Peptides against a protein of PDB entry 2AZE. Designs and how they scored, part 80

Target 1, 148 residues: chain A of PDB entry 2AZE
Amino acid sequence: AQECQNLEVERQRRLERIKQKQSQLQELILQQIAFKNLVQRNRHAEQQASRPPPPNSVIHLPFIIVNTSKKTVIDCSISNDKFEYLFNFDNTFEIHDDIEVLKRMGMACGLESGSCSAEDLKMARSLVPKALEPYVTEMAQGTVGGVF
Target 2, 101 residues: chain B of PDB entry 2AZE
Amino acid sequence: GRLEGLTQDLRQLQESEQQLDHLMNICTTQLRLLSEDTDSQRLAYVTCQDLRSIADPAEQMVMVIKAPPETQLQAVDSSENFQISLKSKQGPIDVFLCPEE

## One batch from the design tools (peptide; made by RFdiffusion4, then SolubleMPNN)

Design b1_p15_6_s2 (from b1_p15_6, 4 letters changed)
Fold by OpenDDE base, seed 3:
Structure b1_p15_6_s2 (fold): chain B 148 residues (1-148), chain C 101 residues (1-101), chain A 15 residues (1-15)
Amino acid sequence: as target 1 above (148 residues)
Amino acid sequence: as target 2 above (101 residues)
Amino acid sequence: MNVFGKTGSVSVTLK
């Protein structure tokens, strides 16, 4: 009885750990797809233009975005060494990391919300190693979350 | 019996976790390869047009923050206080403004 | 002594 109880505790611990790893894996897959899709897009664009864009016209990863109404008044204080910044707003703001920006740009092919067309899914699969393709399919179908 | 059943379940869970670990290793390897490839990193950028597509500067001010790793970001967004504090430990912080069209 | 030596914006506007 005691041995069975110990094993049940261990079982629950492992189930929770697996659940956490599933979430982490899904995020890693989305990041990979988004990054590769972005690189592919830009490579194609530069090939068509036969030159790279001007250095100050693009923002390289990583970055963070802050947006607020253009009517919002912002007070900015900067340390002498530029190690510290303090922004005071008179209204609400939003913060987004680069991954979220890429998702909103469609770089993750809608896989993040399970809203993939057949073409989106095809693109997503093409941007991951073969071993990950079945998991991408499961993400698109909403069948992840179980133990396999 | 119950003991045998639980033992079998644990073995199956172990195999499942090993599969997840394998897939995660593949993902992290791919991401590291991207970070180590100079051409890929050169092409890992967004444009002003991209930012306007998600937050139009005609209506929204868009600020871009590039900070060294391990930079601390603290944000307060309440009816009484709207503030962002950045503290870097490894170097200067750069701030970019996205222009209107 | 104030940690901040400047109030305002030191930013790079993308072109």
Scores: peptide ipSAE 0.023, ipTM 0.874, DockQ to the pose 0.035
Fold by OpenDDE base, seed 1:
Structure b1_p15_6_s2 (fold): chain B 148 residues (1-148), chain C 101 residues (1-101), chain A 15 residues (1-15)
Amino acid sequence: as target 1 above (148 residues)
Amino acid sequence: as target 2 above (101 residues)
Amino acid sequence: MNVFGKTGSVSVTLK
């Protein structure tokens, strides 16, 4: 009985670990799709324009976005070497990392929410190695982890 | 019996985890390849138009922060304090403002 | 000694 109890504890531990790894894998897949899709978009755009965009007109990854009302008063303190910044706002603000920005741009093809059209799913599959395609399909269907 | 069943379950879970590990390895490898590809990194950018599409500068001020690796960010968003603190160890921090148009 | 040497709204505007 004690041995069975120990194995049941181990079983639960492994199930939780697998669940965590599934979440990590899904995020990695979304990042891969978003990055490759972004690169593909920009490559095509530059080819059509026959030139790259001006250097000061684009923001390369990685970055962080902060947005707040235009009426918000912001006080910024900067160290002499610009190694340290302190922003004080008189109202609420939002922070978004670059991955979230890419998702909102649709670079992850709606896979992050399982809202993929047939065309979106086709694009998503085309941006991952063959071994990951079945998992992308499962993500789109919301069936990841159903066998556990 | 019960012991044999649990043992079988654990073996199946081990196989499932190994499959996940394999897929994760493939995925991380792809991401590393992207990070090491100069052309991909050159093309890994967003525009002000992209940012306007997700946060309208007509109503919202959009600030972009580019910080070196290992920069720590502290944010407080409460009725008593609205603050963002950035501390870099590896270089200067750059702050950009996205224009309305 | 104060670590911060400048206070205000300082940013680089993208073009």
Scores: peptide ipSAE 0.025, ipTM 0.876, DockQ to the pose 0.035
Fold by OpenDDE base, seed 5:
Structure b1_p15_6_s2 (fold): chain B 148 residues (1-148), chain C 101 residues (1-101), chain A 15 residues (1-15)
Amino acid sequence: as target 1 above (148 residues)
Amino acid sequence: as target 2 above (101 residues)
Amino acid sequence: MNVFGKTGSVSVTLK
């Protein structure tokens, strides 16, 4: 029946929307964990050192990383007001956002790949509100994907 | 019947989405609080050592780009063209080089 | 006319 067909289409639409929201939530959780973990790490480090690092020795978020072989020749043109940059490379390069950098640093506790040790999972759980802990657990197990 | 089953499924999916929305709201709130916390922002940084762990400056050149919000970034990485273009509308762009040591 | 005022590799080096 046409009505059943319409409802089936709606069902599929909702399933896809939920899937998208799940992905978004996972990324938000990872960002939260990564940021809080980074802040915690740095706070502890500064306490141990009894001083903050020099201002120009650190890079505050947000940022973007560009890396390429040291053998790559780069030509950079900069406007006088520094509003415009143009980089020309003679070989391939990579671009990474700050979140990806934090993940690679382990700030997301390996949750991004479901590669959490018991300690990693404990840390991850401690960095989110209680309501999000079950979801963190599911992410660590790689079992996220079902409908609640 | 099929109609009844589909109707029930849609109701269940609605409940599931509501739960998901609730979790997303919690998470979004937490992220907003982090962005508004001065101490957190002060401590939200990486070091050159961190960057070396991602891409070794002994082998890789590592540049850090800090740009104002809404800066346009265009990147081309192909066999015939390797280019990055940055255009800011809200202020100057800063580009840093991570030293090898 | 070229809008760029200078050419180089990187403008600032981390310390």
Scores: peptide ipSAE 0.024, ipTM 0.877, DockQ to the pose 0.036
Fold by OpenDDE base, seed 4:
Structure b1_p15_6_s2 (fold): chain B 148 residues (1-148), chain C 101 residues (1-101), chain A 15 residues (1-15)
Amino acid sequence: as target 1 above (148 residues)
Amino acid sequence: as target 2 above (101 residues)
Amino acid sequence: MNVFGKTGSVSVTLK
């Protein structure tokens, strides 16, 4: 009886761990899709323009975005060597990492929210190794979560 | 019996986790390859237009922060304090503003 | 002692 109880505890522990890893994998897949899609988009754009964009017109990854109302007053303090920054706002702000920015740009093909069109799903699948395609499909269908 | 069933479940869960780990390794490998590819990194950028699609500079101030790896970021967003603190140990931090137009 | 040397942003406006 005690042995069974111990195994049941272990079972639950493993299920929890698997659930966590599933979430991590989904995020990794979204990152991969977003990055590759971004690169593909830009490659095509540069080919069409026959030139790269001006250096100061683009922001290379990685980066962080901070946005707030234009009415927000911002006080910024910077160290002489620019190693330290302190921003004080008089109102709320938002912070977004580059991955979130890419998602909002649609670079993850709507897979992050299960809002994939047929074309979006096709694109998403094309941007991952074959071994990951089934998982991408499951993500699009919202069926990820089972033990495989 | 119950013991046999649980034992079998644990074995199956172990196999499932191993498969999951394998998929994660594949994914991380792809990301690493992308990171190591010079051409891909050259093309890994967003434009001002992209940022405007997320937060319109006509209504929102959009600030971009590029910091060296392992830069410490502290943010407080409460009714009494709205603050962002950045501290780099590997180099200077760059800040960019997205224009309205 | 304040570690910050100046107040105000030193930024680059994207084109």
Scores: peptide ipSAE 0.025, ipTM 0.876, DockQ to the pose 0.036

Design b1_p15_6_s3 (from b1_p15_6 with T11S S15K)
Fold by OpenDDE base, seed 4:
Structure b1_p15_6_s3 (fold): chain B 148 residues (1-148), chain C 101 residues (1-101), chain A 15 residues (1-15)
Amino acid sequence: as target 1 above (148 residues)
Amino acid sequence: as target 2 above (101 residues)
Amino acid sequence: MNVFGKTGSQSFTLK
């Protein structure tokens, strides 16, 4: 009885660990899809334009964005060497990393939110190695970890 | 019996975890390859139009921050304090504004 | 034309 109880504890421990890894894997997949899709989009755009965009018209990864109401007052202080920044807002703000930006741009094909059309799913699958395609499908269907 | 069943469950979970680890390794490898590819990095950018689609500068101020690796970011968002602090150790931090126009 | 404006002030206020 005690042995069984110990194994049940271990089972639960492993289930939780697997759950965590599933979340990590899903995020990695989304990052991969988003990055490759972004690169593909930009490559195509530059080919069509027959030139790269102006240097100061784009922001290369990595980056973060901060957005707030246009009415929000922001005070910024910068060190002389620009190693330190301090922003003070008089109202709430939002921070988004580059991956979140890419997701909101649709670069992850809506896979992150269950808004993945058939065409989006096709794109998503095409941007991952073959071994990951089944997992992408499971993500789209919301069936990841169904056995747990 | 119960012991045998639990033992089998644990083995199945072990196999599942190993599969996850394998898939994660594939993903990290792909991401590393992207980071090491100069052309991919050159093409890894967003435009002002992209940012407008997320937060319209007509109504939202959009600030872009590019900071070196290992930069510390501290944010406080409470009723009495709204603050972002950035501290870099490896170089200067660049801040950009997304124009409305 | 530059689309993104780089901040260059030691201290400034954005409104």
Scores: peptide ipSAE 0.029, ipTM 0.887, DockQ to the pose 0.035
Fold by OpenDDE base, seed 3:
Structure b1_p15_6_s3 (fold): chain B 148 residues (1-148), chain C 101 residues (1-101), chain A 15 residues (1-15)
Amino acid sequence: as target 1 above (148 residues)
Amino acid sequence: as target 2 above (101 residues)
Amino acid sequence: MNVFGKTGSQSFTLK
């Protein structure tokens, strides 16, 4: 009886760990798709323009964005060496990392929300190694974890 | 029996976890390849148009923060305090504003 | 000693 109870506890531990790894894997897949898609887009755009964009017109990864109402008053304090910043706002703000920005740009093909069209799914699959294609399909169908 | 069933379940879960680990290794390898490829990194950028597409500067001010690795970011967003603190250990922090047009 | 300079915006505008 005690042995069975111990195994049941271990079973639950493993299930939780697997759940965490599934989430991590999905995020890694989305990052890979988003990055490769972004690179392809920009490569194509530069080829069409026959030149790279001006250096001060683009933001290279990684980055963070902060957005707030244009009416928000921001007080910024900066150290002399620019190693420290302090921003004080008089209203609410939002923070987004570069991955979230790429997702909102559609670079993850809507896979992050299960909103993939047939064309989106085709693109997503083309941007991952063959071994990951089945998992991408499961993500699009919302059936991740069904194998376990 | 119950014991045999649990033992079998644990073996199956172990195999499933190993499969996940394998797939994760594939993903991390691909991401490392991207980070090591100079041309890919050169092309890994967004434009002002991209930023405007997700947050219109006509309504929202958009700041872009470029900071070295391991920079600490602390944010407080409450009714009494709205604050962001940044502290870098590896170099200066750059902040840019996205123009309205 | 004061670690920070004058309060204000020293951000750059993207072009």
Scores: peptide ipSAE 0.024, ipTM 0.878, DockQ to the pose 0.034
Fold by OpenDDE base, seed 1:
Structure b1_p15_6_s3 (fold): chain B 148 residues (1-148), chain C 101 residues (1-101), chain A 15 residues (1-15)
Amino acid sequence: as target 1 above (148 residues)
Amino acid sequence: as target 2 above (101 residues)
Amino acid sequence: MNVFGKTGSQSFTLK
């Protein structure tokens, strides 16, 4: 009886660990799709323009975004070497990492929210190794981890 | 029996986890390859137009922060304090503003 | 000694 109980505890532990790994894998897949899609988009754009964009017109990854109302007063203190910044706002602000920005740009093809059209799904599948394609399909269908 | 059933379940879960580990390895390998590819990194950028789709500069101030790896970020967003603190250990921090148009 | 300089913004504008 005690042995069975111990194994049941272990079973639950493993199930939770698998669930965590599934979440991590899904995020990694989304990152891969978003990055490759972004690169593909920009490559095409530069080919059409026959030149790269001006250096000061783009922001390379990685980055973070901070946005607030234009009415917000911002006080910024910067160290002499620019190693330290302190921003004080008189109102609320938002912070977004680059991955979130890419997702909102649609670079993950809507896969992250289950809003993936047939065309988006085709694109998403094309941006991952063959071994990951079935998992991408499951993500789009919302069936990942159904056996657990 | 019950013990045998649980033992079998654990073996099946082990196989499932091994499959996940394999897929994760494939994915992390792809991401590493992207990070090592010079052309990919050159093309890994967003434009002001992209940022406008996230937050409209006509109504929002949009600030972009480029910080070296291992930079510490502390943010407080409360009724009494609205603050962002950045501390870099590997170089200067760059801050950019997205123009309205 | 204060690590920070005078209050201000040394941001760059993307165009």
Scores: peptide ipSAE 0.023, ipTM 0.879, DockQ to the pose 0.035
Fold by OpenDDE base, seed 2:
Structure b1_p15_6_s3 (fold): chain B 148 residues (1-148), chain C 101 residues (1-101), chain A 15 residues (1-15)
Amino acid sequence: as target 1 above (148 residues)
Amino acid sequence: as target 2 above (101 residues)
Amino acid sequence: MNVFGKTGSQSFTLK
């Protein structure tokens, strides 16, 4: 009885670990797709324009963005060496990392939110190694979570 | 029996986890390749137009923060306190504003 | 002692 109990505890531990790894893998896949798609988009755009964009018109990864109402009053304090910043707002704000920005731009093909059209899915599959394509398909179908 | 069933389950879970590990290794390898490709890094950028699509400057102020790795970010967003604290360990932090159209 | 030497963001407008 005790042996079975120990194995059941271990089983649950492994299931939880697998669930965590599934989440991590999905995020990694989304990052890969988003990055590759962004690069592809920009490469195409620069080819069409026959020039790169002006340096001051683009932000290279990595970055984060903070957005708030234009009416929000912001007080900013900065250290002399610019190593420390303190922002005080009089109202709510939002913070987004670059990956989230890319997702909202559609760079992850809607795979992250279950809004993946057939064309989006085709694009997503094309941006990952063959071994990952089945998993991308499962993500799009919302069927991730089963045991391999 | 119960013991036999649990033992078999654990073996199956181990195989599943091994498969996940393999896929994760493939994925991390791809991400590493992206980070090592100079051209890809050169092309890894967003425009003001992109940022406007996320938060319309007509309604929202959009601030971009570029900070070195390992920069600490502390954010408080409550009814009584709205604050962001940044502390870099390796270099200066740059802040940019997305202009309104 | 104030760790911050300046008040206000030295932000740049991207164009």
Scores: peptide ipSAE 0.025, ipTM 0.883, DockQ to the pose 0.036

Design b1_p15_6_s4 (from b1_p15_6, 4 letters changed)
Fold by OpenDDE base, seed 2:
Structure b1_p15_6_s4 (fold): chain B 148 residues (1-148), chain C 101 residues (1-101), chain A 15 residues (1-15)
Amino acid sequence: as target 1 above (148 residues)
Amino acid sequence: as target 2 above (101 residues)
Amino acid sequence: MNVFGKTGSISVTLK
């Protein structure tokens, strides 16, 4: 009947919304872990060095990076007020946001790819509230996708 | 019947979504706490060494872009065009190069 | 009229 059809549509809508939220939650968890791990690393490093790094030797979040072959020719145009930039490359380039950089640095403990060692998983769990630990475990095992 | 089954499914999905929302709220709260913590923000940085580990300047040029919030980024990467356009609304954009080893 | 005030390569290098 029409009523059942309407409910089926609603069911599918909710399933899709849940799937989207699951992806969002996973990303939020990865961000949290990566940020906390980064802060922890740097705090420890500064303590060991007994000094902060030179101010011009570090890049604070947020940022993005662009990388390309050293052979790539880049033409850059900048507005007078530096509000606008235009880069023209003669070859392919890559863009990475700060989160991606942190992931590649291992700050997310390999959780982003489900490549966590036991130690990585332990670290990841330690960097989230207790309520999120089960979800972190599911992410590490690749078992996220169902509806709880 | 089918109607009762669907109704029950929707109730279960609602409960699942509520649980998910709860977890997301916890997570967003933690992120806000990080953003509000001055010490954490001071320590939220990467080094040139970190960037070299991602893309070695011996082989790759590494450009760092710091832009204000809401900056528009347009990128074209095709056989025809290779272009990045940045447009800020809230302030100047800074660009740096990661030095070679 | 060109909206850009200057053209060139990036000169600021991190240390």
Scores: peptide ipSAE 0.024, ipTM 0.878, DockQ to the pose 0.036
Fold by OpenDDE base, seed 5:
Structure b1_p15_6_s4 (fold): chain B 148 residues (1-148), chain C 101 residues (1-101), chain A 15 residues (1-15)
Amino acid sequence: as target 1 above (148 residues)
Amino acid sequence: as target 2 above (101 residues)
Amino acid sequence: MNVFGKTGSISVTLK
């Protein structure tokens, strides 16, 4: 019947929307963990050093990274007011946002790949509100994908 | 019947989505709090050592770009040309090089 | 001395 078909379409649409929200939630969780973990790491490091790092020795978020082979020739044109930049490369390059950098640093505790040690999982759980802990656990197990 | 089954499924999916929305609200709240906390922002930084861990300056040149919000980034990475264009509307763009040592 | 070199112009050929 047409009514059943309409409901089937709606069901599929809702399933897809839920899937998208799951993906978004996972990314938000990873960002939260990564940021908090980074802050925690740096706080501890500064306490150990008994001082903050020199201002020109660190890069604050947000930022992006561009990397390329050291053999790559880069020509950069900058406007006088530094509002515009143009980089020309003679070879391929990579661009990474700060979140990706943090993930590669291990700040997301390996949760992004669903491969966490017990210690990593413990850390990850400690960096989120209680309500999110079950979801973190599922992410660590790689079992996120079903509908709640 | 089939109609009842589908109706029930939709109700269940609605409940599931509501749970997701709730969790997402919690997450967004936490992220907002982080962004508003000055101490957290002060501590939200990476070092040159961190960057070396992901892209060794011995082999890779690493540039760090800090740009104001809503800065336009255009990148072309093809056999024909390799280019990055940045255009800011809210202030100057800063570019840094990560030293090898 | 800046650990991260702030650039005003870049023409890079690293060896």
Scores: peptide ipSAE 0.025, ipTM 0.883, DockQ to the pose 0.034
Fold by OpenDDE base, seed 3:
Structure b1_p15_6_s4 (fold): chain B 148 residues (1-148), chain C 101 residues (1-101), chain A 15 residues (1-15)
Amino acid sequence: as target 1 above (148 residues)
Amino acid sequence: as target 2 above (101 residues)
Amino acid sequence: MNVFGKTGSISVTLK
């Protein structure tokens, strides 16, 4: 009885750890797809233009986005060395990291929300190593974790 | 018996976790390679058009923050206080406004 | 010329 109890505790510990790793893996896959898709898009665009964009016309990763109504009044205080910023808004705002921006741009092919078309899934698979393709398929089908 | 069943379950879970670890290592390696590739990093950018597609400056003000690693961001969004605080320990923070056009 | 600027609805106070 005691041995069974010990094994059940261990089983639960492992299940929780696996659950955490599943979430981490899914996020890593989405990041990889989004980054590679972005790079591919920009490479193609630059090839068509036969030159890179002006350096001050693009924003390189990493970055954070803050958006609010254009009617929102913003007071900004900046330290002399620019190490510290304080923004005061008179209305609500939104914050998005670069990964979320890429997802909203469709760079993750809708895989993050289970909104993959056949073409989206094909693109997603093409942007990961072969070993990850089955997991991408499972993510699209919503069958991740079915073996657990 | 129950003991044998639990033992078998643990073996299966061990195998599953090993598979996950392997896949995670592959992903991590790919991301590291991407971060170390100069050409990839040069191409890892978004445009004003991209940002407008998410939050059109015609309706929304879009502010871009470029901050060094480990910069602390504190945000308060309530009916009584709307505030963002940024504190960097490793260098200056750059802030840009996305134009409407 | 920068495409991104620091002008608009933001009021900046230097510390």
Scores: peptide ipSAE 0.024, ipTM 0.878, DockQ to the pose 0.037
Fold by OpenDDE base, seed 1:
Structure b1_p15_6_s4 (fold): chain B 148 residues (1-148), chain C 101 residues (1-101), chain A 15 residues (1-15)
Amino acid sequence: as target 1 above (148 residues)
Amino acid sequence: as target 2 above (101 residues)
Amino acid sequence: MNVFGKTGSISVTLK
């Protein structure tokens, strides 16, 4: 009886660990798709323009963005070496990391929400190694982890 | 019996976890390759137009922050104060403003 | 001594 109880505890531990790894894998897949899709988009755009964009017209990863109302008053304090910044706002703001930006740009093909068209899914599959394609399909269908 | 059933469950879960580990390794490897590829890194950028599609500067001010790795970010958004603090250990922080059209 | 040497608006604008 005690042995079975111990194994049941271990079973639950493993199930939770697997669930965590599934979430981590899904995020990694989304990052891979988003990055490759972004690179592909920009490569095509530069080829069409026959030149790269001006260096100060683009923002390379990684980055974060902060947005607030244009009416918001912002006070910015900067250290002499620019190692420290302090921003004081008189109203609410939003912070977004680069991955979230890419997702909102559609670079993850809607896979993050399971809202993929047939074309979106085709694109997503094309941007991952073959071994990951079945998992991408499961993500699009919302069936990941159904056996656990 | 019950013991045999639980033992079998654990073996199945072990196999499932090993499969996940393998897939994660593949994915992590791909991301490393991207980070090490000069051409990919050169092309890993967004434009002001991209940012405007997310937060329109006609209504919102969009600020871009480029900070070195391991930079500390502290944000407070409450009725008492609205504040963001950045502390870098590895170099200067760059801040850009996305212009409106 | 204050760590911050400058206070003001953001001055760097993307082009």
Scores: peptide ipSAE 0.023, ipTM 0.877, DockQ to the pose 0.035

